# Designs tried in a protein design run: peptides against a protein of PDB entry 5OK6. Part 34

Target 1, 215 residues: chain A of PDB entry 5OK6
Amino acid sequence: ELPGLDSQWRQIENGESGRERPLRAGESWFLVEKHWYKQWEAYVQGGDQDSSTFPGCINNATLFQDEINWRLKEGLVEGEDYVLLPAAAWHYLVSWYGLEHGQPPIERKVIELPNIQKVEVYPVELLLVRHNDLGKSHTVQFSHTDSIGLVLRTARERFLVEPQEDTRLWAKNSEGSLDRLYDTHITVLDAALETGQLIIMETRKKDGTWPSAQL

## One batch from the design tools (peptide; made by RFdiffusion4, then SolubleMPNN)

Design b1_p12_2_s3 (from b1_p12_2 with H9L S12E)
Fold by OpenDDE base, seed 1:
Structure b1_p12_2_s3 (fold): chain B 215 residues (1-215), chain A 12 residues (1-12)
Amino acid sequence: as target 1 above (215 residues)
Amino acid sequence: PKYAEDFPLIPE
């Protein structure tokens, strides 16, 4: 059952638990298409539950690039294309109005940057490959706050590398050359890694030499 | 500089 319009507004927009609440690292937030949200605002502010301004079900179709992988379009802007809601507010709206059939929720995490919390709308998608098989890629999402060490561990897991095998990473740069990711403690952000970037996992040979020593 | 495309050309 739909709550009263004033109750809906207070639940979604209140400064303590609503849209304006402080961001906290690790929390889930959800994207809502801006036009739908503005229609909802107009509806609940109008004071008439029978108004023709009823927003209908949440429809985020315009935010998606495709309906197969449900990837977001590039270049979406908060406050222009979408609004961000905390998990509680999102779940209320979904329970009241529904979500368009077949659409997944657009869940994102709050990350901690050096001086600010931010909802990470666009995690970095890296193309992980082995040095000896560049044609066999694994696309994996990482936070900008994830360490290069996590990227390396993830690559090792995806390629079923045994614990005794020694491995290291290279990133293909914009010039097409390879940069060694020496420091595994820096973040994806610090390393300036970007979506679609090729990351090569090099495995040490049994003779103790590195394949890249011959490059 | 090292290039990604050169890795597959290295004999095992």
Scores: peptide ipSAE 0.325, ipTM 0.837, DockQ to the pose 0.921
Fold by OpenDDE base, seed 2:
Structure b1_p12_2_s3 (fold): chain B 215 residues (1-215), chain A 12 residues (1-12)
Amino acid sequence: as target 1 above (215 residues)
Amino acid sequence: PKYAEDFPLIPE
């Protein structure tokens, strides 16, 4: 059953648990398509539960570029294309109005940057490859706050690298040349890695030499 | 500069 309109407004907009609550690192937030949210606002602010302003099911279809992988469109802007809701508020709206059939929630994490928290709407998608097989890529998402060490570990796991094998990373830069990722303690952000960027895992030879020494 | 395409294929 739908709560009273005032109760809905307070639950979703309340600064303690609603849309205006402070961001906390590691928490899940959800995207809601802006027009739906504005329709909901109009409905609950109108004070007439029988109003023709009823928003219907949440439908985020316009935020997706594809309905296969459910990737977001590029360049979406908070407050223009979508609003961000904390998990509790999102779950209330879904329970009250439903979500469009077959459409996944758009869940994102709050990340801690040096001076701010933000919802990371666009994690970095890296193309992981082995130096000896550039044609077999694994696309993996990383937070901007993830370390290069995590990228390396993830690459090792995806390529089934044995613990005794020594590996390192190279990033293909905008000039098409390779930058070696020497420091594994810096973040994806600090390394300026971007979505679609090729990351090459180099495996050390049994003779103790590196393949890249021949480059 | 090093290039990805120049990586020597390790013989299997």
Scores: peptide ipSAE 0.368, ipTM 0.850, DockQ to the pose 0.740
Fold by OpenDDE base, seed 3:
Structure b1_p12_2_s3 (fold): chain B 215 residues (1-215), chain A 12 residues (1-12)
Amino acid sequence: as target 1 above (215 residues)
Amino acid sequence: PKYAEDFPLIPE
């Protein structure tokens, strides 16, 4: 059964535990399509539970680019295309109204940036390749807060690199040239890595030389 | 500058 309209409003919109509460690193937040959310606001503010303004099931279909991978469309804007809700508020709305059949929740994590917390709606998807086989890519998702060292470890794992093999990363830049990722302690954000960017793992030769020394 | 496309041209 649905709670009273005033109770719904307070649970979702209160400044302490609702939509407006402070972000905390590592917490899960969820995207809700903006038109549905506005319909819900109108419904609960109208004061009539039997109103024709009933929002129905949550439907995020317009936020997805496809129903195969359930990836978000590019360029979605908070407050225009979607609203962010903390996990508790999301779960309340889903329990009250349901979620459209077959749609996954759009869960995202709060990350800690140097001066702010942010819900990371768009993590970085990198194309990992080996220097000697550019045609075999592994697409891997990373947080902007992940280190280049994690990217390198992930590449080594995906390519089954032995512990004794020495490896390093190159990023293909916007000019099409390669920038070496020297500092493995900086973040994906600090390195300005972007979704769809090619990251080349170079493996050191048995003679101790690097393949890129011939470039 | 170094280019990704040049890696396959390096003798093994």
Scores: peptide ipSAE 0.358, ipTM 0.842, DockQ to the pose 0.887
Fold by OpenDDE base, seed 4:
Structure b1_p12_2_s3 (fold): chain B 215 residues (1-215), chain A 12 residues (1-12)
Amino acid sequence: as target 1 above (215 residues)
Amino acid sequence: PKYAEDFPLIPE
């Protein structure tokens, strides 16, 4: 059963627990397609539950570039294409109206940047490869706040690198040359890594030399 | 500069 319209509005738009609540690092927020949300706003503000403005099921289809991997379209803008809701508000809307069949929720995390909390709508998708097999990529998402050390650990895990094997990372830059990721303590953001960027894990040879020494 | 494409060309 749907709550009263005023109750819905207060629950979703409440400044303490709703859409306008302060962001907190590590919390989950959800994207709602803007037109649906505006239709919902019009419905609950209209004061008539039987209004023709009933929004129906949440449908984020226009936010997705594909229905296979459920990747977001590039260049979506908050307030124009979507609205961000905290987990509680999202779950209320889904409970009241439903979500389009087969469509996953668009969950994102609040991250702490140096001077701001932000919902990270677009985590950095990196192409992880081994130096000796550039054709076998593992696509992995990382937060901008993740360390290069985490990227390296993730690469080692994906490639089943033994603990005794020494590894290091290179990033392919826009010029096509390789930048060595020396500092593993800096973030993905600090390293200016971008979505679609090739990250090469180099494994040290048994003789103690690095393959890249021959480059 | 080093290039990614050169890695496979390195003899084992």
Scores: peptide ipSAE 0.366, ipTM 0.842, DockQ to the pose 0.906

Design b1_p12_2_s4 (from b1_p12_2 with K2M H9K S12E)
Fold by OpenDDE base, seed 1:
Structure b1_p12_2_s4 (fold): chain B 215 residues (1-215), chain A 12 residues (1-12)
Amino acid sequence: as target 1 above (215 residues)
Amino acid sequence: PMYAEDFPKIPE
């Protein structure tokens, strides 16, 4: 059952638990298509539950690039294309109005940057490959706040590397050459890694030599 | 500079 319009507005827009609440690292927030949200605002502010301004079910179709992988379109802007809601507010709206059939929720995490919390709408998608088989890639998403060490561990797991095998990473730069990712403690952001970037995992040979040392 | 293609490929 739909709550009263004033109650809906208070639940979604209140400064304590609504849209304007402070961001906290690790929390889930959800994207809502802006036109739908503005229609909802107009509906609940109008004071008439029978108004023709009823927003209908949440429809985020315009935010998706495709309906197969449900990837977001590039270049979406907060406050222009979408609004961000905390998990509680999102779940209320979904329970009241529904979500368009077949559409997944667009869940994102709050990350901690050096001086600000931000909802990470676009995690970094890296192309992980082995040095000896560049044609077999694994696309994996990482937070900008994830360490290079996590990227390396993830690559090892995806390629079923045994614990005793030694591995290291290279990143293909904008010039097409390879940069060694020496420091595994820096973040994806600090390393300036970008979506679609090729990351090469090099595995040490049984003779104790590195493949790249012969190049 | 080192390139990705410089690594020896495993023959398919």
Scores: peptide ipSAE 0.411, ipTM 0.859, DockQ to the pose 0.575
Fold by OpenDDE base, seed 5:
Structure b1_p12_2_s4 (fold): chain B 215 residues (1-215), chain A 12 residues (1-12)
Amino acid sequence: as target 1 above (215 residues)
Amino acid sequence: PMYAEDFPKIPE
C-alpha cells in the first residue's frame, strides 16, 4: 500500500536518510531516471493521491545502452539524466511503485577519493590478456580506488596462474605502446586506466627472464 | 617503445 504523499516525500527527500543524506564509503546507492523522479515529485507535491500525475513504475530504460548486459549509456549526468538515492530510499520507491519488468536496479557504490566521497557510476572495465595470447580477453570491472595489485591478482586468478609464477602488468596507452605498471600500490585512478583499456599480464619465463626483455 | 604485438604469440 502506498503511504501518504507527505510521508513519501519525507521518506525519500530526507536529509538524514534520503536523497540528501551524506555519502558514506562502501554504501550502495541507486540511479533513478530523472523524468520519472520529477513525475514522482510532482505527484507527491500535488497532494492528491488520485491525481493523474501518478508516476507509475520506475523505468530506467533511457539510462541503458543495452538490455543484455544492462550497461549504462556514456556521459550520463547526475541531476540531468538521473538522481541518486540511498538503498533505503530506492527500496521504498520500488516497493511503492515497482520497477519496470525485466530491468535490473542500477546499483553503485560510494567510493572514497582523496578529498571527496562520490557514487562511482562508471567503474573501470579493463580488458585483461596474457602477453602470449592477446586474442583471449577477460573483461573485468574495477573501482577507480582499486589497487594495481588487485588488478594483477585478478588477472592471475582469471588466467589460473600458478602461485610460483611471477607476473607483471602492462597497460596499452593512447599511442598504442605499452606502459609498465611498476607500482602495484597505486590505484586504477592514479594509473589513469580507462574503460576498454588493454591490460597485458606478462609471465616470467622458467629461466628467470621476462618475455619483454627479449624485445 | 614496447607494443602488444611485439610479444611472442602462442604458436597455433
Scores: peptide ipSAE 0.409, ipTM 0.858, DockQ to the pose 0.594
Fold by OpenDDE base, seed 4:
Structure b1_p12_2_s4 (fold): chain B 215 residues (1-215), chain A 12 residues (1-12)
Amino acid sequence: as target 1 above (215 residues)
Amino acid sequence: PMYAEDFPKIPE
């Protein structure tokens, strides 16, 4: 059963627990397609539960570029294409109206940037490869706040690198050359890594030499 | 500059 319209509005738009609540690092927020949300706003503001403005099920189809991997379209803008809701508000809306069949929720995390909290709608997708097999990539998402050390650990795990094997990272830059990721303590953001960027894991040879030292 | 393609490939 749907709550009263005023109750819905207060629950979703409440400044303490709703859409306008302060962001907190590590919390989950959800994307709602803007037109649906505006339709919902019109419905609950209209004061008539039987209004023709009933929004129906949440449908985020227009936010996805594909229905296989459920990747977001590039270049979506908050307030134009979607609205961000905290987990509680999202779950209320889903409970009240449902989510379109087969669509996953678009969950994102609040991250702490140097001077701001932000919902990270677009984590960085990196193409992880081994230096000797560039054709076998693992696409992995990282937060802008993740360290290069985490990228390296993730690469080692994906490639089943043994603990005794020494590894290091290179990033393919915009010029097509490789930049060495020396500092593993800096973030993905600090390293200016971008979605679709090739990250090469170099494994040290058994003789103690690096493959790149022969170049 | 070093390029990704400069790395030794796994021999086929």
Scores: peptide ipSAE 0.410, ipTM 0.859, DockQ to the pose 0.618
Fold by OpenDDE base, seed 3:
Formats: sequence, structure tokens, C-alpha cells
Structure b1_p12_2_s4 (fold): chain B 215 residues (1-215), chain A 12 residues (1-12)
Amino acid sequence: as target 1 above (215 residues)
Amino acid sequence: PMYAEDFPKIPE
């Protein structure tokens, strides 16, 4: 059974635990399609539970680019295309109204940036390749807060690199040339890595030379 | 500048 309209409003919109509450690193937040959310606002503010303004099931279909991978469309804007809700508020809405059949929730994490917390709606998807086989890529998702060291470890794991083999990374820049990722302690954000960017793992030769040193 | 294509390819 649906709670009273005033109770719904307070649970979702209150400044302490609702939509406007402070972000905390590591917490899960969820995207809700903006038109549905506005319909819900109108419904609960109208004061009539039997109103024709009933929002129905949450439907995020317009936020997805496809129903296969359930990836978000590019360029979605908070407050225009979607609203962010903390996990508790999301789960309340889903319990009250349901979620469209077959749609996954759009869960995102709060990340800590140097001066702010942010819900990371768009993590970075990198194309990982080996220097000698550019045609075999692994697409891997990373947080902007992940280190280059994690990217390197992930690449080593995906390519089954033995522990004794030495490896390093190069990023293909906007000019099409390669920039070496020297500092493995900086973040994906600090390195200005972007979704769709090619990251090349170079493996050191048995003779102790680097393939790139011959270029 | 170095390019990705400059790396030695594994011979097919």
C-alpha cells in the first residue's frame, strides 16, 4: 500500500536523508528519469491520492542507449534528464510504484574528488590493448578516482601477463600520438583519460629492452 | 611523436 502523499514527499525530498542530503563517498545513488519524477512530484503535491496524476511504474527507458548492455545515453544532464536519489529513497519509490519490467536500476557511486563529492554517472571506459596486437582490445570500466596503477594491473590481468614480466602504459592522445603514463600513482582523472581512449600496454622484451625504444 | 602503429606487430 502507498504511504500518504505528505509522507512520500518527506521521505524522498527531506534535506537530511532524501534527495538533497549530502553526498558521501562510496554510497550508492540511483538515476530516475526526470519526467517520471516530475509526475510523482505533481501527484504527491496535489494532495489527491486518486488523482489522474498518478505516475505509474518508474520507467527509465529514455535514459538508456540500448536494452542489451543497458548503457546510459551520452550527454545526460542532472536536473534536466534525470534526478539522483540516495539508495533509501530509490528503494522506497521502487517499492511504492515499481520499476518497469526488465529494466535494471541505474546505480552509481559517490566518488571523492579533490574538493567535492560527486555521483559518478559516467565512469571511464578504456580500450586496453597490447603493443604488439592492437586489434585485440578489452574494454574496461574505471572510476575517475582509480589510479593508473590499477589500470596497469587490470591490463596485466586481462592479458594474462606473468608476474615477472615488466609492463608500462601509453595513452593515445587527441592528436593520435602516444603519451606515456609514467606516474602510476595519479588517478584516471589526473591523467585526463577519457571514455573510448586507447591504452596500450607495452611489455618489456626478454633482453631487457622496451619495444618503444626501437622506434 | 610516437604512434600506436609504430609498434612492431606480431606477424600473423
Scores: peptide ipSAE 0.410, ipTM 0.859, DockQ to the pose 0.595

Design b1_p12_3_s1 (from b1_p12_3, 8 letters changed)
Fold by OpenDDE base, seed 2:
Structure b1_p12_3_s1 (fold): chain B 215 residues (1-215), chain A 12 residues (1-12)
Amino acid sequence: as target 1 above (215 residues)
Amino acid sequence: AAAELEAHAASL
């Protein structure tokens, strides 16, 4: 049974625990399609549970570009296409109204940037490859706040690189040239890495030479 | 440097 309409409103919109609460790094927030949310607002503000304004199940279909990988459409805008809810509020709405059958929740993390917290709706998808087999890519998601060191470690893990093997990264830039990612302590954001960008892991030869240095 | 790595990868 649905809680009282005023209780629903307070639970979801409460500035301390609801939609307007402060962002905290590492916490999960969820996207809700804007039209559904506005319908819910109208329903609970109307004060009549028997109203024709009942929103039905949460349906985020319009936010997805596909129903296979459940990727978000590009260029979605907060407040226009979706609203962000903290995990507790999202779970309340799902428990009260349900989520469309088969749709995954759209969970995103709060990240800490130098001056702000934000929900990272679009993490960076990098194409990881080895220098000797550019045709075999691993697509991996990273936060903009992740270090280049993490990208390198992830590449090593995905390609089953032995601990004794030395590796380094190159990024293919917009001009088609390769830029060395020398500093592994900077973030993906600092390195200006973008979704779909090719990241090449070079493995040092047993003779101590680098493949790129012999060309 | 980029052309070299691409050429190497293509030659592999």
Scores: peptide ipSAE 0.030, ipTM 0.694, DockQ to the pose 0.549; fails the geometry check
Fold by OpenDDE base, seed 1:
Structure b1_p12_3_s1 (fold): chain B 215 residues (1-215), chain A 12 residues (1-12)
Amino acid sequence: as target 1 above (215 residues)
Amino acid sequence: AAAELEAHAASL
């Protein structure tokens, strides 16, 4: 059953627990398509539960570029294309109005950047490959706040590298050359890694030499 | 120093 309109508004818009609540690192937030949300606002502010302004089920279709992988369109802007809600508020709306059949929720995490918290709507998708087999890529998502060390560990895990094997990373830059990722303590953001970027894991040879050092 | 890897990466 739908709560009273005033109760809905207070639950979702309340600055302590709703849309205006402070961001906290690690928490989940959800995207709601802006037009639907505005329709909902109009509905609950209208004071008539039987109003023709009823928003219907949540439909985020316009935010997706495809219905196969459910990837977001590029360049979406908060407040223009979507509204961010904390998990509790999102789940309330879904329970009250439903979500379009077959459509997944758009869940994102709060990350902590220098001096600011932000919902990371677009995590970085990196293409991980081995130096000797560039044809076998693993696409993996990383936060901008993840360390290069985590990228390296993830690559090692995906390629089943044994603990005794030594590895290092290279990033293919926009000019097509390779930049070695020397510092594993810097973040993906600090390294300016971007979605679709090729990251090459080089494995040290048994003779103790690096493949890249042979030319 | 990365010439070999760059050559491979260019073949993608």
Scores: peptide ipSAE 0.030, ipTM 0.701, DockQ to the pose 0.200
Fold by OpenDDE base, seed 5:
Structure b1_p12_3_s1 (fold): chain B 215 residues (1-215), chain A 12 residues (1-12)
Amino acid sequence: as target 1 above (215 residues)
Amino acid sequence: AAAELEAHAASL
């Protein structure tokens, strides 16, 4: 059963548990398509439950690039294309209005950057490859706050590298050259890694030499 | 130092 319109407004648009609440690192927030949200606002502010302004089911279809991988379109802007709601508020809206059949929620995490918390709408998708098989890539998502060490560990796991094997990472830069990722303690953000960037995992040879050093 | 890998990466 739908709560009263005023109750809906108070539940979603409040500073403690709703849209206006402070961001906290690690929390889940959800994207809601802007037009739907505006329709909901108009409905609950109108004061007539039988109004033709009823928003219907939440439908984020316009935010997705495709309905196969459910990737977001590039360049979406908060406040223009979508609004962000904390998990509790999102779940209330879904319980009241439903979500379009088959459509996944768009869940994102709050990350902590220097001097700011932000919902990371666009995590970094890296193309992980091995130095000896560049044609076989694994696309993996990372937070901007993830360490290069995590990228390396993830690459090792995806390629089933044995613990005793020594590995290191290279990033293909915008000039087409390779930059070695020496410091594994810096973040993806600090390393300026971008979505679609090729990350090459080099494995040390049994003779103790690196493939890259033999030229 | 990365010449071999660079050559391969450039071909991609």
Scores: peptide ipSAE 0.031, ipTM 0.701, DockQ to the pose 0.184
Fold by OpenDDE base, seed 4:
Structure b1_p12_3_s1 (fold): chain B 215 residues (1-215), chain A 12 residues (1-12)
Amino acid sequence: as target 1 above (215 residues)
Amino acid sequence: AAAELEAHAASL
């Protein structure tokens, strides 16, 4: 059952638990398509529950570039294309209005950057490959706050690298050259890795030499 | 220093 319009407004816009709630690292927030949200605002502000301004079910279709992988369109802007709601507020709206059939929720995590907390709407999608098979990539999402060490561990896991095998990472730069990711303690952000960037996992040879050392 | 890998990467 839908709560009263004022109750809905207070619950969703409440500064303590709603849209204006302070971001906290590790928490889940959800994207809501802006037009739907504006329609909901108009509905609850109108004071008539039977108004023609009833927003219907949440429909985030316009935020997705495809309905197969449910990848977000590039370049979406908070406040223009979508609003962010804390998990509690999102779940209230879903319980009240429903979510369009078949659409997944757009869940994102709050991350802590050096000077700001942010909902990471666009995690970095890296193309992980092996040095000896560049044609077989694993696309994996990483937070900007994830370490290069995590990227390496993830690559090793995806490629089923044995514990005794030594591996290192290279990133293909914008010039087409390879930059070695020496420091595994820096973050994806610090390394300036970008979505779609090729990350090459090099495996040390049995003779103790690295493939990249070959002329 | 990364000649082998760069040669392959250039083909991508």
Scores: peptide ipSAE 0.029, ipTM 0.694, DockQ to the pose 0.183

Design b1_p12_3_s2 (from b1_p12_3, 8 letters changed)
Fold by OpenDDE base, seed 2:
Structure b1_p12_3_s2 (fold): chain B 215 residues (1-215), chain A 12 residues (1-12)
Amino acid sequence: as target 1 above (215 residues)
Amino acid sequence: AEAELEAHAASL
């Protein structure tokens, strides 16, 4: 059963716990397609639960570029293409109206940048490779706030590198050259890493030499 | 050295 229209509006749009609530790092927020949300707003503001403005099930289909991997289209804009709701509000809407069959929720995390909190709609997808097998990439998603150290650890794990093996990272830059990622304490954002960027993990040889130094 | 690694990376 749907709650009263005024109750729905207050629950979702309430500035304390709804759409306008403050962002907190680590919290989950969800994308809702803008046209559906506007239809919902019209429905609940109309005051008639039997009105022709009933929004139906949540359908985010237009936000996806594919229905296999459920990747978002590039260049989506908050307030134009979608709205962001905190987890509680999203779950209420899903419970009241349903979500299109087979369609996953679009969950994103609040991240803390130096001067702002934001919902990270587009995490960075890096192409991880080994120096000796550049043709076998592993695409891995990272937050802009993740450290280069985490990228390195993730690469080591994906490539089953033994704990005693020493490794380092290179990033292919826009000019096609390689930049060493020396500082593992900086973030993906600080390193200016971008989606689709090739990250090369180099493994130190048993003789203590680096492959790149001998080439 | 690094140039060979760059050349391989450039082919990708």
Scores: peptide ipSAE 0.026, ipTM 0.664, DockQ to the pose 0.230; fails the geometry check
Fold by OpenDDE base, seed 1:
Structure b1_p12_3_s2 (fold): chain B 215 residues (1-215), chain A 12 residues (1-12)
Amino acid sequence: as target 1 above (215 residues)
Amino acid sequence: AEAELEAHAASL
């Protein structure tokens, strides 16, 4: 049974625990399609539970570019295409109205950037490859706040690199040349890495030379 | 100094 309309409004829109709650790094927030949310607002503000303004189940179909991998469309804008809700509010709405059959929730994490917290709607999806086998890529998602060191460790893990083997990273830039990622302490954001970018892991040879040093 | 990897990148 649905809670009273005023109770729904207070629970979802309450500034302490609802939509207006402060962002905290590491917490999960969820996307709700804007039109559905506006319909819900109209419904609960109308004061009549039997109103024709009943929103039905949550349907985020218009936010997805595909129903196979459930990837978001590019260029979605908060407040125009979707609303962000904290986990508690999202789970209440799902329990009250349901979620469209087969659709996954669109869960995202709060990240901390210099002087601001934000929900990271679009994490960076990198294509990891080895220098000697560019045809075999591993697509891996990273936060903009993740270090280049984490990208390197992740690449080493995916390619089963032994602990004693030395590795380093290169990024293919927009001009098609390679930029060496020397500083492993900077973030993905600081390195200006973007979704779809090729990241090449180079492994040092047994003779102590680097493949890239051979002219 | 990056010629080998650049050659690989150009083949993509």
Scores: peptide ipSAE 0.025, ipTM 0.664, DockQ to the pose 0.166
Fold by OpenDDE base, seed 4:
Structure b1_p12_3_s2 (fold): chain B 215 residues (1-215), chain A 12 residues (1-12)
Amino acid sequence: as target 1 above (215 residues)
Amino acid sequence: AEAELEAHAASL
């Protein structure tokens, strides 16, 4: 059963628990397609529950590139393509209107950047490869706030590297050369790693030499 | 010093 229109507005748009609430690191927020949201706004502001402006089920289809991996389209802009709602508000809307069948929620996390909290709509997808098999990549998603150390650990896990094996990372830069990721304490953001970037995990040889040092 | 990996990476 739908709440009263004024109640819906208050639950979703308020500054304490709704759309306007402060961002808090680690919290989940959800994307709602802008046109649907605007339709909902018009509906609840219209004051007629039987209005033809009823928004129907939430449908974020236009935000997705595909219905296989449910990747977001590139270049989506908050306020233009979508709005962000905190989990509570999202769940209210889903409870009231439903979500399009088979469509997953678009959940994103609030991250803490040096000077701002932000909902990380586009986490960084890195292509992890081994130095000895560059053709076999693992695409792994990372936050901009994740450390290079986490990237390395993740790579080691994905490639089933034994604890005794020594490994290091290289990033392929825009010029096609490799930049070694020496500092594992810096973030993905600090290292300026981008989606689609190739990250090469080099494993030290048994003789103690690195493959990269070979002619 | 990174010649081996660079050569491979450049081909990709």
Scores: peptide ipSAE 0.026, ipTM 0.668, DockQ to the pose 0.153
Fold by OpenDDE base, seed 3:
Formats: C-alpha cells, sequence, structure tokens
Structure b1_p12_3_s2 (fold): chain B 215 residues (1-215), chain A 12 residues (1-12)
C-alpha cells in the first residue's frame, strides 16, 4: 500500500535522512532517472492520489548503455539525468512503485576524497594486460580511491603470477607513450588513471632483467 | 623493449 503523499515526500526529501542528507563514506546510494523522479515529485506535491500524474514503476532504462552488462551511459549528470538517493529512500520508492522488470538497481558507493565525499557513479575500468601478450586484456573496475598497489595485486591475481615473480605496472598515456607507475601507494585518482586506459603488467625475467630494459 | 611495447600498444 502506498503511504500518504505528504508522508512519501517527507520520507524521501527529508534533509536528515532523505535525498539531501550528508554523504557518508562507504554507504550505498542509488540512481533514479530524473524524469521519473520529477513525475513522482509532481504526483506527491499534487495532493491527489488518483491523479493522472502517478509515476508508475521506476524505470532507469535511459541511463543504461546496454542491457547485458547494465553499464551506465557515459557523461550522465546528477540533477539533469538522475537523482541520487540513499539506500533507505531508494528501497522505499521501490517498495511503493516497483522497479521495471529485469532492471538491476544502480547502486554506487560514497567514496572519501581529500576534501569531499561523493557518490562514485563511474568507477575506473582499467584494461589489464601482460607485456608479452597485449591482445589478452582483463577489464577490471577500481575505485578512484584504490591504490596502485591494489591494481598490481589484482593484475597478478588475474594473470596467475607466482608470488616469487617480480612485477611492475605501466600505464599507456594519452600521447600513446608508457608511464611507469613507480609509487604503488598513490591512488588511481592520484595517478590520473581513466576508464579504458591500458595498464601493462611487466614481469621480471629469470635473469633479473626487465623486458622493457632490453629494447 | 619500451619502444616495442609502445609500438605494440600504439597498434592497439
Amino acid sequence: as target 1 above (215 residues)
Amino acid sequence: AEAELEAHAASL
């Protein structure tokens, strides 16, 4: 059963627990397509539950690039394309109106950056490859707050690198050259890594030489 | 090897 319209408005838009509540690192927030949300606002503000402004099921179809991996379209803007809701508010709306059949929720995490918390709508998708087999990539998502060390560990795991093997990372830059990722303690953000960027894992030879040093 | 790696990376 749908709550009263005023109750819905207060529950979702309440500044303490709703849409405008402070972001907290590690919390889950959800994207809601802007047009649907505006329709919902009009419905609950209209004061008539039988109004023709009933929003129907939540439908985020326009936010997705594909229905296979449910990847978001690039360049979506908060307040224009979507609204962010905390988990509680999202779950209320889903319980009241439903979610379009087959669509997954668009869940994102709050991350802590040096001066701000933000919902990380677009984690960084890196293309991990080996130096000797650039044609076999593994696409892996990372937070901007993840360390280069995590990227390296992830690459080692994906490529089944033995613990005794020494490895290092290179990033292909916008100019097409390779930048070595020397500091593994900096973040993906600090390294300015971007979605679709090629990250090359180099494995040290048994003779102690690096493949990159021989040519 | 950097050049080969770069050349190969550039071909991708």
Scores: peptide ipSAE 0.025, ipTM 0.659, DockQ to the pose 0.185; fails the geometry check

